# Ledger of designs, part 21: peptides against a protein of PDB entry 7C96

Target 1, 73 residues: chain A of PDB entry 7C96
Amino acid sequence: PVIPDDFRCPISLELMKDPVIVSTGQTYERTCIEKWLQAGHGTCPKTQQTLTSTVLTPNYVLRSLIAQWCEAN

## One batch from the design tools (peptide; made by RFdiffusion4, then SolubleMPNN)

Design b2_p13_1_s3 (from b2_p13_1, 10 letters changed)
Fold by OpenDDE base, seed 2:
Structure b2_p13_1_s3 (fold): chain B 73 residues (1-73), chain A 13 residues (1-13)
Amino acid sequence: as target 1 above (73 residues)
Amino acid sequence: EKEKAEEILKLIE
């Protein structure tokens, strides 16, 4: 089935399993954004905005929605 | 967007 765009990581383009929100409000797969940050980047891959924090907040709502979608498909 | 994603993926690979 067609995977909703909002369920795909902007970096990997794959269905997110552990979505996290960065300071700009964008959501990425944890693994992807962590690698980006570890590579020395301090900007949001999607918006190119400077991150005001390196804190990654779990997007529990999206995680739940994705889980529900996966269960139904 | 795939092009941008691929570019980023190369940077973190």
Scores: peptide ipSAE 0.344, ipTM 0.861, DockQ to the pose 0.742
Fold by OpenDDE base, seed 4:
Structure b2_p13_1_s3 (fold): chain B 73 residues (1-73), chain A 13 residues (1-13)
Amino acid sequence: as target 1 above (73 residues)
Amino acid sequence: EKEKAEEILKLIE
């Protein structure tokens, strides 16, 4: 079945396994955003806004929703 | 949208 847009990483376009939230409120796959930051970028890939922090917060709610969706599909 | 994602992916890979 079709993967809900909110469950896909804006970068990889794949179902997220370890979703994390950046300072702009956007969520990405951890590995993707970490590589972006390590490459020296300080902006949000999706919005192009400057990140006020490089802290990555686990999106546990989304992680659970994705898990539930996977079990049902 | 998808095109932009591909460009970003290239930058981090």
Scores: peptide ipSAE 0.333, ipTM 0.857, DockQ to the pose 0.655
Fold by OpenDDE base, seed 1:
Structure b2_p13_1_s3 (fold): chain B 73 residues (1-73), chain A 13 residues (1-13)
Amino acid sequence: as target 1 above (73 residues)
Amino acid sequence: EKEKAEEILKLIE
């Protein structure tokens, strides 16, 4: 079945397993955004806005929704 | 969107 766009990481374009929210409110797969930050970037890949914080907050709601979707499909 | 994603992915790999 077609994976909902909101369930795909903006970088990998794959179903997120460990979605995290950056300071701009955008959500990415943890590994993807961590690599981006480790490469020395301080902006949001999607919006190009400067990150006010490098803290990554787990998106538990989305993680749960994805899990439910996977179970049903 | 896909092109941009691929560009970013290339940069972090």
Scores: peptide ipSAE 0.342, ipTM 0.859, DockQ to the pose 0.665
Fold by OpenDDE base, seed 3:
Parts: structure tokens; C-alpha cells; sequence
Structure b2_p13_1_s3 (fold): chain B 73 residues (1-73), chain A 13 residues (1-13)
């Protein structure tokens, strides 16, 4: 089935398995955003806004929605 | 969007 855009990582364009939220409110696959940050970048890949924090917050709601979608499809 | 995503992907991989 077609994967909903909101379930895809803005970087990898693949279904997210461990979605995390950055300070700007955007969500990415953990591994993708961690690599971005480790490469020395301090901005949000999607919005180009400067991150006020490098803390990555697990998006459990989205993770649950993705799991439900995967189970149904 | 896809172009930007691919560009970013190249920068981290």
C-alpha cells in the first residue's frame, strides 16, 4: 500500500521505525537526524531553522499510528 | 521535496 507522507522520514523518505521530534517540531527517523547532527549541523533539515536544542524526543504517538497502519496493511 | 531529501541524505552518508 501507499505509505502516508506523514509516516515517511523527510530525509530517508522511508517508513519511520523510531520517529523523533526536534526542537522545531519536525519529526525524523532517529538514525537520520542523529547522523545529521553528528555531521556538525545545528539546523532543522526540513525548515532550515536553527535548533534551540539537540534533544531528540521520541514521537510515541506517531510510532503507534505507524504500527497500527502496518498491522492493517 | 524529494530533491532536497536526496541532497541531505548525501551530506550525512
Amino acid sequence: as target 1 above (73 residues)
Amino acid sequence: EKEKAEEILKLIE
Scores: peptide ipSAE 0.350, ipTM 0.861, DockQ to the pose 0.665

Design b2_p13_1_s4 (from b2_p13_1, 9 letters changed)
Fold by OpenDDE base, seed 1:
Structure b2_p13_1_s4 (fold): chain B 73 residues (1-73), chain A 13 residues (1-13)
Amino acid sequence: as target 1 above (73 residues)
Amino acid sequence: SKAEAEKILKEIE
């Protein structure tokens, strides 16, 4: 079935397994955004906005929604 | 978009 866009990482375009939220409110797969930050970038990949923090917050709600979707499809 | 994603991915690979 077609995967909802909101469930795909903006970088990998794959179904997110460990979604995390950056300071701009955008959500990415943890591995992808960590590599971006480790490469020396201080901006949000999708919006190009400067990150006010490099803290990554787990998006538990989205993770749950994705899990529910996977169970039904 | 796919194009944006590909550009970003190249920056971290």
Scores: peptide ipSAE 0.408, ipTM 0.881, DockQ to the pose 0.781
Fold by OpenDDE base, seed 2:
Structure b2_p13_1_s4 (fold): chain B 73 residues (1-73), chain A 13 residues (1-13)
Amino acid sequence: as target 1 above (73 residues)
Amino acid sequence: SKAEAEKILKEIE
């Protein structure tokens, strides 16, 4: 079945397994955003807004929704 | 989008 767009990482375009939220409120796969930050970037990949923090917050709600979708499909 | 994703991927390759 077709993967919902909101369940795909904006960078990898793949189903997120460990979604994390950046300071701008956008969600990415942890591995993808960590690579972006490690490359020296201080902006949000999707919005280009400056990150006010490098803290990555797990998006537990989305993680759960994705898990539920995977179980049903 | 695919185009946006590809641009970002090139920045972290």
Scores: peptide ipSAE 0.405, ipTM 0.881, DockQ to the pose 0.846
Fold by OpenDDE base, seed 4:
Structure b2_p13_1_s4 (fold): chain B 73 residues (1-73), chain A 13 residues (1-13)
Amino acid sequence: as target 1 above (73 residues)
Amino acid sequence: SKAEAEKILKEIE
Protein backbone atom coordinates (compact mmCIF):
# COMPACT_ATOMS: atom_id res chain seq x y z
CA PRO B 1 0.00 0.00 0.00
CA VAL B 2 0.94 3.66 -0.36
CA ILE B 3 3.16 4.95 2.41
CA PRO B 4 1.81 8.12 4.04
CA ASP B 5 3.99 11.13 3.23
CA ASP B 6 4.46 11.89 6.92
CA PHE B 7 6.06 8.50 7.39
CA ARG B 8 8.70 9.07 4.71
CA CYS B 9 12.06 10.71 5.37
CA PRO B 10 12.30 14.01 3.47
CA ILE B 11 15.77 12.97 2.30
CA SER B 12 15.59 9.27 1.50
CA LEU B 13 11.86 9.31 0.73
CA GLU B 14 11.73 5.92 2.42
CA LEU B 15 9.69 4.71 5.37
CA MET B 16 11.45 5.92 8.49
CA LYS B 17 12.75 3.34 10.94
CA ASP B 18 14.52 5.65 13.38
CA PRO B 19 12.86 9.05 13.03
CA VAL B 20 14.48 11.98 14.84
CA ILE B 21 13.38 15.59 15.27
CA VAL B 22 15.74 18.50 14.63
CA SER B 23 15.51 21.96 16.22
CA THR B 24 13.22 23.24 13.46
CA GLY B 25 10.65 20.59 14.28
CA GLN B 26 11.21 18.61 11.10
CA THR B 27 11.67 14.85 11.30
CA TYR B 28 14.20 12.77 9.37
CA GLU B 29 15.65 9.30 9.36
CA ARG B 30 18.52 9.39 11.87
CA THR B 31 21.11 8.10 9.43
CA CYS B 32 20.19 10.68 6.80
CA ILE B 33 20.30 13.73 9.03
CA GLU B 34 23.50 12.58 10.72
CA LYS B 35 25.20 12.35 7.34
CA TRP B 36 23.93 15.82 6.50
CA LEU B 37 25.38 17.23 9.70
CA GLN B 38 28.63 15.32 9.30
CA ALA B 39 28.98 16.85 5.84
CA GLY B 40 29.26 20.21 7.56
CA HIS B 41 25.75 21.54 7.08
CA GLY B 42 24.11 23.50 9.84
CA THR B 43 20.70 23.95 8.28
CA CYS B 44 17.47 22.00 8.10
CA PRO B 45 17.38 20.11 4.77
CA LYS B 46 13.64 20.65 4.34
CA THR B 47 13.27 24.27 5.43
CA GLN B 48 16.82 25.61 4.97
CA GLN B 49 16.48 27.22 8.39
CA THR B 50 19.59 27.40 10.53
CA LEU B 51 19.60 24.76 13.24
CA THR B 52 19.71 26.28 16.71
CA SER B 53 20.92 22.95 18.04
CA THR B 54 22.47 19.79 16.64
CA VAL B 55 20.61 17.64 19.16
CA LEU B 56 18.55 14.91 17.52
CA THR B 57 15.46 13.93 19.49
CA PRO B 58 13.88 10.53 18.83
CA ASN B 59 10.34 10.89 17.56
CA TYR B 60 8.84 8.04 19.52
CA VAL B 61 5.27 8.96 18.70
CA LEU B 62 5.92 8.79 14.98
CA ARG B 63 7.93 5.63 15.42
CA SER B 64 4.95 4.02 17.10
CA LEU B 65 2.52 5.26 14.46
CA ILE B 66 4.71 3.83 11.73
CA ALA B 67 4.94 0.52 13.55
CA GLN B 68 1.16 0.39 13.87
CA TRP B 69 0.77 1.20 10.18
CA CYS B 70 3.20 -1.53 9.23
CA GLU B 71 1.25 -4.07 11.26
CA ALA B 72 -1.97 -3.13 9.53
CA ASN B 73 -0.47 -2.97 6.05
CA SER A 1 9.42 17.23 -3.49
CA LYS A 2 11.22 14.29 -5.05
CA ALA A 3 13.60 16.58 -6.90
CA GLU A 4 14.36 18.41 -3.69
CA ALA A 5 15.05 15.17 -1.88
CA GLU A 6 17.36 13.97 -4.63
CA LYS A 7 19.38 17.16 -4.44
CA ILE A 8 19.75 16.82 -0.68
CA LEU A 9 20.70 13.18 -0.93
CA LYS A 10 23.50 13.99 -3.33
CA GLU A 11 24.88 16.51 -0.87
CA ILE A 12 25.44 13.78 1.70
CA GLU A 13 26.32 11.01 -0.71
Scores: peptide ipSAE 0.406, ipTM 0.881, DockQ to the pose 0.780
Fold by OpenDDE base, seed 3:
Structure b2_p13_1_s4 (fold): chain B 73 residues (1-73), chain A 13 residues (1-13)
Amino acid sequence: as target 1 above (73 residues)
Amino acid sequence: SKAEAEKILKEIE
């Protein structure tokens, strides 16, 4: 079935497995955003806003929603 | 968008 856009990483465009939230509130696949940060970027890929923190918070709600969707599809 | 994603992806590769 068609994967909801909200379940896809803005960078990889793939179904997220370990979604994390950045300081701007946007969610990305952990691996993708970590690579972005490691490359020396200090902005949010999606919004171009400057990140006020490099802390990555697991998006447990989204992770659960994705899991539920995968079980049903 | 796909175009934006591709630009970002190239940036980290």
Scores: peptide ipSAE 0.415, ipTM 0.883, DockQ to the pose 0.825

Design b2_p13_2_s1 (from b2_p13_2, 6 letters changed)
Fold by OpenDDE base, seed 4:
Structure b2_p13_2_s1 (fold): chain B 73 residues (1-73), chain A 13 residues (1-13)
Amino acid sequence: as target 1 above (73 residues)
Amino acid sequence: SIEEAIEKGREYF
């Protein structure tokens, strides 16, 4: 089945397993965004906006939604 | 690279 766009990481284009939210409100796979930040970037990959913080917040709701989708598909 | 992956991803987002 087709993976909903909101469930795919903007970087890896794969179904997210550990989605995290950045300061701009966008969500990425944790490992992907961490690599991006470690590379020295200070912008949001998707929006190009400057990140006001490098804090990564787990997106528990999305994690749950993805899990539910996987159970049904 | 990550940058390349992001660029390709922009085709969908």
Scores: peptide ipSAE 0.044, ipTM 0.658, DockQ to the pose 0.874
Fold by OpenDDE base, seed 5:
Structure b2_p13_2_s1 (fold): chain B 73 residues (1-73), chain A 13 residues (1-13)
Amino acid sequence: as target 1 above (73 residues)
Amino acid sequence: SIEEAIEKGREYF
């Protein structure tokens, strides 16, 4: 079935397994954004805004929604 | 562009 765009990581374009929120409010797959940051980038891939923090906050709501979607599809 | 930035980022994955 068609994966909802909000469930796909902006970087990998794949269904997110461990979605995390960056300081700009955008959500990415943890491993993807960590690699982006480790590469020396300090901006949000999707918005190109400068990140005010490198803290990654788990998006538990989205994780749950994705899990529910996977169960139904 | 945003698409280009993301594409460049994907090179690290």
Scores: peptide ipSAE 0.046, ipTM 0.684, DockQ to the pose 0.129
Fold by OpenDDE base, seed 3:
Parts: structure tokens; sequence; C-alpha cells
Structure b2_p13_2_s1 (fold): chain B 73 residues (1-73), chain A 13 residues (1-13)
């Protein structure tokens, strides 16, 4: 079935396995955003806003929703 | 655009 857009990483466009939230509130696949940050970028890939923090917060709610969707589809 | 910016950055991934 078609993967909901909100379940896809804005970078990889793949179903997220370890979604994390950046300071701007956007969610990305952990590995993708980590590579972005390691490359020296200090902005949000999707919004281009400057990140006020480089802390990555696990999006457990979204992770759960994705898991539920995968079980049903 | 946002789409263009993301596309250009995908080379890092």
Amino acid sequence: as target 1 above (73 residues)
Amino acid sequence: SIEEAIEKGREYF
C-alpha cells in the first residue's frame, strides 16, 4: 500500500525506522539527519531554519504509529 | 525552493 507522506523521511523518502525530532519540530530518519549535521550543516533540511540545538529527540509517538500501520498493511 | 534544497543535499546521504 501507499506509505503516508508523514511516515516518510523528508530526506530519504523512505519509511522511517528511527524517527527523531529536531529543534524546528521537523522529523527525520536518525541516520539521515545525523549525516546532515556531521557534514557541518546547522539548518533544518526541510524548513531551512537555523537549528537552535543539535539534540535529536526520538519521536516515539510517530514510531508507534508507523509500527501500527506496518502491522495493518 | 525547499524541494530543490533537499534534492541538492541528498548527495550527502
Scores: peptide ipSAE 0.063, ipTM 0.702, DockQ to the pose 0.129
Fold by OpenDDE base, seed 2:
Structure b2_p13_2_s1 (fold): chain B 73 residues (1-73), chain A 13 residues (1-13)
Amino acid sequence: as target 1 above (73 residues)
Amino acid sequence: SIEEAIEKGREYF
């Protein structure tokens, strides 16, 4: 089945397993965004906006939605 | 563009 775009990491384009939200409000796969930040980048990959914080917030709602989708498909 | 920015970043993934 076709994976909803909102369920795919903007970077990896794969179904997210551990989605996290950055300061700009965008959501990425944790491993992807962590690699980006560890490389020294201080911007949001998708929006190119400067991150006001490097704190990553788990997107529990999205995680749940993805899990439900996976079970149904 | 967003796509270009993401493509450049993908080298780290």
Scores: peptide ipSAE 0.057, ipTM 0.700, DockQ to the pose 0.131

Design b2_p13_2_s2 (from b2_p13_2, 7 letters changed)
Fold by OpenDDE base, seed 3:
Structure b2_p13_2_s2 (fold): chain B 73 residues (1-73), chain A 13 residues (1-13)
Amino acid sequence: as target 1 above (73 residues)
Amino acid sequence: SIEEAIEKGRKYF
């Protein structure tokens, strides 16, 4: 079935497996955003806003929602 | 736009 847009990483466009939240509130696949940061970028890929922190917070709610969706589809 | 911003970033992956 069609994957909800909110369940796709803005970078990879794939279903997120380990979604993490950046300081701007946007969510990305962990591996994708880590590569972005490791490349020396200090901005949010989607919004271009400067990140006030490079801390990546697991989005457990979204992770759970994705898991539920996968079980049903 | 958001699409432009994302596309610019994708070239690094």
Scores: peptide ipSAE 0.074, ipTM 0.710, DockQ to the pose 0.127
Fold by OpenDDE base, seed 4:
Structure b2_p13_2_s2 (fold): chain B 73 residues (1-73), chain A 13 residues (1-13)
Amino acid sequence: as target 1 above (73 residues)
Amino acid sequence: SIEEAIEKGRKYF
């Protein structure tokens, strides 16, 4: 089945397993955004906005929604 | 690279 766009990482384009929220409110796969930050970037990959913080917040709601979707599909 | 991946997926942005 077609993976909902909101469940796919903007970087990997794959179903997210460990989604995290950045300061701009966008969500990415943890490993993807960590690599981006480690490469020295200080912007949001999707919006190009400057990140006001490099703190990554787990998106537990999305993680749960993805899990539910996977069980049903 | 991540940059290349982002570029390829730009249509989703």
Scores: peptide ipSAE 0.075, ipTM 0.706, DockQ to the pose 0.738
Fold by OpenDDE base, seed 2:
Structure b2_p13_2_s2 (fold): chain B 73 residues (1-73), chain A 13 residues (1-13)
Amino acid sequence: as target 1 above (73 residues)
Amino acid sequence: SIEEAIEKGRKYF
């Protein structure tokens, strides 16, 4: 089935398993954004906006939605 | 574009 775009990591383009939100409000797969930050970048990959914080917040709602989608498909 | 920005970043993965 067609995976909803909102369920795909902007970086990997794969279905997210551990989605996290950055300071700009964008969501990425944890491993992807961590690698980005570890590489020394201080901007949001998708928007190129400067991150006001490097704190990553789990997107539990999205994680749940993705899990539900996976179970149904 | 967003796609271009993401593509540039993707080279690090």
Scores: peptide ipSAE 0.081, ipTM 0.712, DockQ to the pose 0.129
Fold by OpenDDE base, seed 5:
Structure b2_p13_2_s2 (fold): chain B 73 residues (1-73), chain A 13 residues (1-13)
Amino acid sequence: as target 1 above (73 residues)
Amino acid sequence: SIEEAIEKGRKYF
């Protein structure tokens, strides 16, 4: 089935398993954004905005929605 | 574009 765009990581383009929110409000797969930050980047991959924090907040709502979608599809 | 920006960044992964 077609995966909703909001459920895909902007970096990997795959269904997110551990979605996290960055300071700009964008959501990414944890492993992808961690690699981006570890590579020395301090900007949001999607918006190019400077990150005011490198803290990654779990997007539990999205995780739940994705899980529900996976069960139905 | 967003796609171009992300693609350029992917070379580091």
Scores: peptide ipSAE 0.074, ipTM 0.707, DockQ to the pose 0.123

Design b2_p13_2_s3 (from b2_p13_2, 8 letters changed)
Fold by OpenDDE base, seed 4:
Structure b2_p13_2_s3 (fold): chain B 73 residues (1-73), chain A 13 residues (1-13)
Amino acid sequence: as target 1 above (73 residues)
Amino acid sequence: SIEDMIEEGRKYF
């Protein structure tokens, strides 16, 4: 089945397992965005906006939605 | 690289 775009990481393009929200409100796979930040980047990969914080917040709602989708498909 | 992956992905987002 086709993976909903909202469930795919903007970086890996794969179904997210540990989605996290950055300061711009965009969501990425934790490992992907952490590598991006560790490489010295201070912008949001998708929007190019400057990150006001490097704090990564777990997107529990999305994690649950993805789990439900996986169960049904 | 991550940069390359982002470039490829931009056509979808």
Scores: peptide ipSAE 0.062, ipTM 0.680, DockQ to the pose 0.867
Fold by OpenDDE base, seed 5:
Structure b2_p13_2_s3 (fold): chain B 73 residues (1-73), chain A 13 residues (1-13)
Amino acid sequence: as target 1 above (73 residues)
Amino acid sequence: SIEDMIEEGRKYF
């Protein structure tokens, strides 16, 4: 089935399992963005904006929506 | 690479 764009990680382009929100408001797969940050980058992969924080906030709503979508498809 | 994946992602998202 066609995966909604909002459910895909901007980095891996895969369906997100553990989506997290960065300071710019963009959402990524946790493992992807952690690797990006661990590599020494301080910018948002998608927007190239400088991150004001490296805190990663779980996107529980999106996680739930993806889970619901997976059950229906 | 991650950089390549990001570049491709920017084209679609």
Scores: peptide ipSAE 0.067, ipTM 0.689, DockQ to the pose 0.824
Fold by OpenDDE base, seed 1:
Structure b2_p13_2_s3 (fold): chain B 73 residues (1-73), chain A 13 residues (1-13)
Amino acid sequence: as target 1 above (73 residues)
Amino acid sequence: SIEDMIEEGRKYF
């Protein structure tokens, strides 16, 4: 079935498995955003806003929603 | 642009 846009990483465009939230509130696949940061970028890929922190917070709610969706589809 | 930034990120995968 069609994967909901909110369940796809803005970078990879794939279903997120380990979604993390950046300081701007946007969510990305952990590996994707980590590589972006490691490349020397200090901005949010989706919003271009400067990240006030490089801390990545697990989006457990989304992780659960995706898991539930996958189970049902 | 935002599109360019996202595209730039995609090349790492």
Scores: peptide ipSAE 0.049, ipTM 0.669, DockQ to the pose 0.176
Fold by OpenDDE base, seed 2:
Structure b2_p13_2_s3 (fold): chain B 73 residues (1-73), chain A 13 residues (1-13)
Amino acid sequence: as target 1 above (73 residues)
Amino acid sequence: SIEDMIEEGRKYF
């Protein structure tokens, strides 16, 4: 089945397993964004906006939605 | 690389 765009990481383009939100409000797969930050980048990959914080917040709602979608497909 | 993935992926979002 076709994976909804909102369920795919902007970086890997794969279905997110551990989605996290950055300071700009964008969501990425944790491993992808962590690698980006560890590389020394201080911007949001998708929007190119400067991150006001490097704190990553788990997107539990999206995680649940993705899980539901996976169960149905 | 991550940068390449981002660049390529931008057209999908």
Scores: peptide ipSAE 0.060, ipTM 0.680, DockQ to the pose 0.834

Design b2_p13_2_s4 (from b2_p13_2, 7 letters changed)
Fold by OpenDDE base, seed 1:
Structure b2_p13_2_s4 (fold): chain B 73 residues (1-73), chain A 13 residues (1-13)
Amino acid sequence: as target 1 above (73 residues)
Amino acid sequence: SIEEKIEEGRKYF
């Protein structure tokens, strides 16, 4: 089935398994955004906005929605 | 690379 765009990581373009929210409000797969930050970038990959914090917050709601979608499809 | 993936995916943004 077609994966909803909101369930795909902007970097990997794959279904997110451990989605995390950055300071700009955008969500990415944890491993992807961590590698981006480790590479020395301080901006949001999708929006190019400067990150005010490097704290990554788990997006539990999205994680749950993805899990539910996977069960149904 | 991550940069390449982002560039490729930008058409979806």
Scores: peptide ipSAE 0.070, ipTM 0.701, DockQ to the pose 0.809
Fold by OpenDDE base, seed 4:
Structure b2_p13_2_s4 (fold): chain B 73 residues (1-73), chain A 13 residues (1-13)
Amino acid sequence: as target 1 above (73 residues)
Amino acid sequence: SIEEKIEEGRKYF
């Protein structure tokens, strides 16, 4: 079935396995955003806003929602 | 590249 947009990483466009939140509030797949940051970028890929922090916070709620969706589909 | 994927994905979000 069609994957809900909120469950897809803005970078990989795939279902997120380890979603993390950046300082702008946007969520990405951990590996994708880490590569972006390691490449020297200091902005949010989706919004282009400057990141006030490079800390990545696990989005446990979304992770759970995705898991529930996968069980049902 | 990541940049290309971002550009492509922007039309979906």
Scores: peptide ipSAE 0.084, ipTM 0.706, DockQ to the pose 0.849
Fold by OpenDDE base, seed 2:
Structure b2_p13_2_s4 (fold): chain B 73 residues (1-73), chain A 13 residues (1-13)
Amino acid sequence: as target 1 above (73 residues)
Amino acid sequence: SIEEKIEEGRKYF
């Protein structure tokens, strides 16, 4: 089945398993954004906005939505 | 575009 765009990581383009929110409000797969930050980048990949924090907040709502979608498909 | 921005970033992965 076609994966909803909002369920795919902007970086990997794959279904997110551990979605996290960055300071700009955008959501990415944890592994992907961590690699981006570890590479020395201080901006949001999608928006190019400067990150005001390196804290990654789990997007539990999205995680649940994705889980529900996976169960149905 | 957003797609271009993402593509540029993806080159690091």
Scores: peptide ipSAE 0.050, ipTM 0.675, DockQ to the pose 0.130
Fold by OpenDDE base, seed 5:
Structure b2_p13_2_s4 (fold): chain B 73 residues (1-73), chain A 13 residues (1-13)
Amino acid sequence: as target 1 above (73 residues)
Amino acid sequence: SIEEKIEEGRKYF
């Protein structure tokens, strides 16, 4: 089935398993954004805005929605 | 561009 755009990581383009929110409000797969940050980047891949913080907040709501979607499809 | 930034991130996989 077609994966909803909001359920795909902007970087990997795959269904997110551990979605995290960055300071700009965008959500990415944890592994993807961590590699991006570890490489020395300080911007949001999706918006190109400078990150005001490198703190990653788990997107529990999205994680749950994705899990529910997977069960139904 | 956005696409360039996204692709730049993908190369780390």
Scores: peptide ipSAE 0.051, ipTM 0.702, DockQ to the pose 0.170

Design b2_p13_3_s1 (from b2_p13_3, 9 letters changed)
Fold by OpenDDE base, seed 4:
Structure b2_p13_3_s1 (fold): chain B 73 residues (1-73), chain A 13 residues (1-13)
Amino acid sequence: as target 1 above (73 residues)
Amino acid sequence: MEEKAKQILKQIE
């Protein structure tokens, strides 16, 4: 079935397994955003806004929603 | 939008 847009990483376009929230409020797959940051970028890939912090916060709610979706599909 | 994603992915891989 079609994966809901909110469940897909803006970078990989794949179903997120370890979604994390950046300072701009956008969510990405952890590995994707970490690679972006490690490459020397200091902006949000989706919005181009400057990140006020490089802290990555696990999006547990989304992780649970994705898990529920996977169970049903 | 998806084209943008491809460009981003290209920069990190």
Scores: peptide ipSAE 0.459, ipTM 0.888, DockQ to the pose 0.660
Fold by OpenDDE base, seed 1:
Structure b2_p13_3_s1 (fold): chain B 73 residues (1-73), chain A 13 residues (1-13)
Amino acid sequence: as target 1 above (73 residues)
Amino acid sequence: MEEKAKQILKQIE
């Protein structure tokens, strides 16, 4: 089945397993955004806005929604 | 958007 766009990482384009929210409000797969930050970038990949914080907040709601979708499909 | 994603992916790998 077609994966909803909101469930796919903006970077990997794959179904997110550990979605995290950056300071701009955008959500990415944890491993993807961590690699981006480790590469020395301080901006949001999608919006190019400067990150006010490098803290990554787990998006538990989205993770749950994705899990439910996977169970049904 | 997909092309941008590919560019980003290239930068982190």
Scores: peptide ipSAE 0.447, ipTM 0.885, DockQ to the pose 0.675
Fold by OpenDDE base, seed 2:
Structure b2_p13_3_s1 (fold): chain B 73 residues (1-73), chain A 13 residues (1-13)
Amino acid sequence: as target 1 above (73 residues)
Amino acid sequence: MEEKAKQILKQIE
């Protein structure tokens, strides 16, 4: 089935399993954004805005929505 | 969108 755009990581383009929110409010797959940060980048891949924090906050709501979608499809 | 994703992926591989 067609994966909703909001459920796909902007980097991997795959269904997110561990979505996390960065300081700009954008959500990415944890592994993808961690690799981006570890590569020395301090900006949001999607918006190019400078990150005010490197803290990654789990997006539990989205994770739940994705899980529900996966169960139904 | 997909092209941008590819560019980002290239920077982290």
Scores: peptide ipSAE 0.454, ipTM 0.887, DockQ to the pose 0.800
Fold by OpenDDE base, seed 3:
Formats: C-alpha cells, structure tokens, sequence
Structure b2_p13_3_s1 (fold): chain B 73 residues (1-73), chain A 13 residues (1-13)
C-alpha cells in the first residue's frame, strides 16, 4: 500500500522504524539524523533552521501509529 | 521535496 507521507523519513523517504524529533519539531529516522549530525551539521535537514539542541526525542506516538498502520497493511 | 531528500542523503553517505 501507499505509505503516508508523515510516516516516511524526510531523508531516506522510507517508512520510519525509530522516529525521533529534533529541536525544530521535525521527525526523522534515528539513523538518518544521527548520520547528519555526525557529519558535522547543526541544522534541521528539512527546514535548514539551526538546531537549538542535538537531543533526539523518540516520537513514540508516531511510532505507535506506524505500527498500527503496518498491522493493518 | 524528493530532490532535496536526495541531496541530503548525499551529504551523509
């Protein structure tokens, strides 16, 4: 089935398995955003806004929604 | 948006 846009990582364009939220409120696949940060970037890939923090917060709500979607499809 | 994603991916791989 067609994957909802909100369930896909803005970087990998794939269904997120471990979605995390950055300081700007955007959500990415953990591995993708970690690689971005490790490469020395301090901005949000999608918005290009400067990150006020490099803390990655798990998006458990989205993770749950994705899991539910996967079960139904 | 698809093009931007590809550009970002290039910067981390």
Amino acid sequence: as target 1 above (73 residues)
Amino acid sequence: MEEKAKQILKQIE
Scores: peptide ipSAE 0.447, ipTM 0.886, DockQ to the pose 0.748

Design b2_p13_3_s2 (from b2_p13_3, 8 letters changed)
Fold by OpenDDE base, seed 3:
Structure b2_p13_3_s2 (fold): chain B 73 residues (1-73), chain A 13 residues (1-13)
Amino acid sequence: as target 1 above (73 residues)
Amino acid sequence: MEEKAAKILKEIE
């Protein structure tokens, strides 16, 4: 089935398994955004806004929605 | 969006 855009990481373009939210409110796959930060970047890949924090907050709601979608498809 | 994603992916390669 077609994967909803909101369920795909903006970087990998793949279905997210461990979605995390950055300070700008955008969500990415944990592995992808961590690599971005480790590469020395301090901006949001999607918006180019400067991150006010490097804290990554798990997006549990989205994680659950994706899990439900996967179960049904 | 696909093009932008590809560029980002290369940055973290």
Scores: peptide ipSAE 0.436, ipTM 0.882, DockQ to the pose 0.778
Fold by OpenDDE base, seed 2:
Structure b2_p13_3_s2 (fold): chain B 73 residues (1-73), chain A 13 residues (1-13)
Amino acid sequence: as target 1 above (73 residues)
Amino acid sequence: MEEKAAKILKEIE
């Protein structure tokens, strides 16, 4: 089945399993954004905006939506 | 999107 764009990580392009929100409001797969930050980057991969914080907030709503989609497909 | 994603992946590999 076709994966909804909003359910795919902007970096890996794969279905997100542990989506997290960065300070700019964009959501990524945790492992992907952590690697980006560990590589020394301080910007949002998608928007290039400077991150005001390196805190990663779990996107529980999206995680649930993805889980529901997976159950139906 | 794919091209940009590919560039980002190279940066984290």
Scores: peptide ipSAE 0.433, ipTM 0.883, DockQ to the pose 0.840
Fold by OpenDDE base, seed 1:
Structure b2_p13_3_s2 (fold): chain B 73 residues (1-73), chain A 13 residues (1-13)
Amino acid sequence: as target 1 above (73 residues)
Amino acid sequence: MEEKAAKILKEIE
């Protein structure tokens, strides 16, 4: 089945397992964004906006939606 | 979009 674009990490292009939200509101797979930040970047990969915070907030709603989708497909 | 993603992935890899 076709994976909804919103369920795929903008970086890895794979189904997200641990989606986290950055200060710009964009969501990424935790491991991907952490590596990006550790590489010395302080911007949002997708929007290029400067991150006002490096705090990564778990996107529990999306995680739940993805889980539900996986159960049905 | 895929090309951009690939570049980013390569950068953090």
Scores: peptide ipSAE 0.430, ipTM 0.881, DockQ to the pose 0.668
Fold by OpenDDE base, seed 4:
Structure b2_p13_3_s2 (fold): chain B 73 residues (1-73), chain A 13 residues (1-13)
Amino acid sequence: as target 1 above (73 residues)
Amino acid sequence: MEEKAAKILKEIE
């Protein structure tokens, strides 16, 4: 089935399993954004905005929605 | 969009 765009990581383009929110409000797969940050980048991959924080907040709502979608498809 | 994603992916790998 077609994966909803909001459920796909902007980097890997795959269904997110551990979505996290960055300071800009964008959501990425944890492993992807962590690698981006570890590579020395301080910007949001999608928006190019400078991150005001390196804190990654789990997007539990999205995680739940994705889980529900997976169960139904 | 997807082309951009591909470049980013290469950057982190």
Scores: peptide ipSAE 0.440, ipTM 0.883, DockQ to the pose 0.663

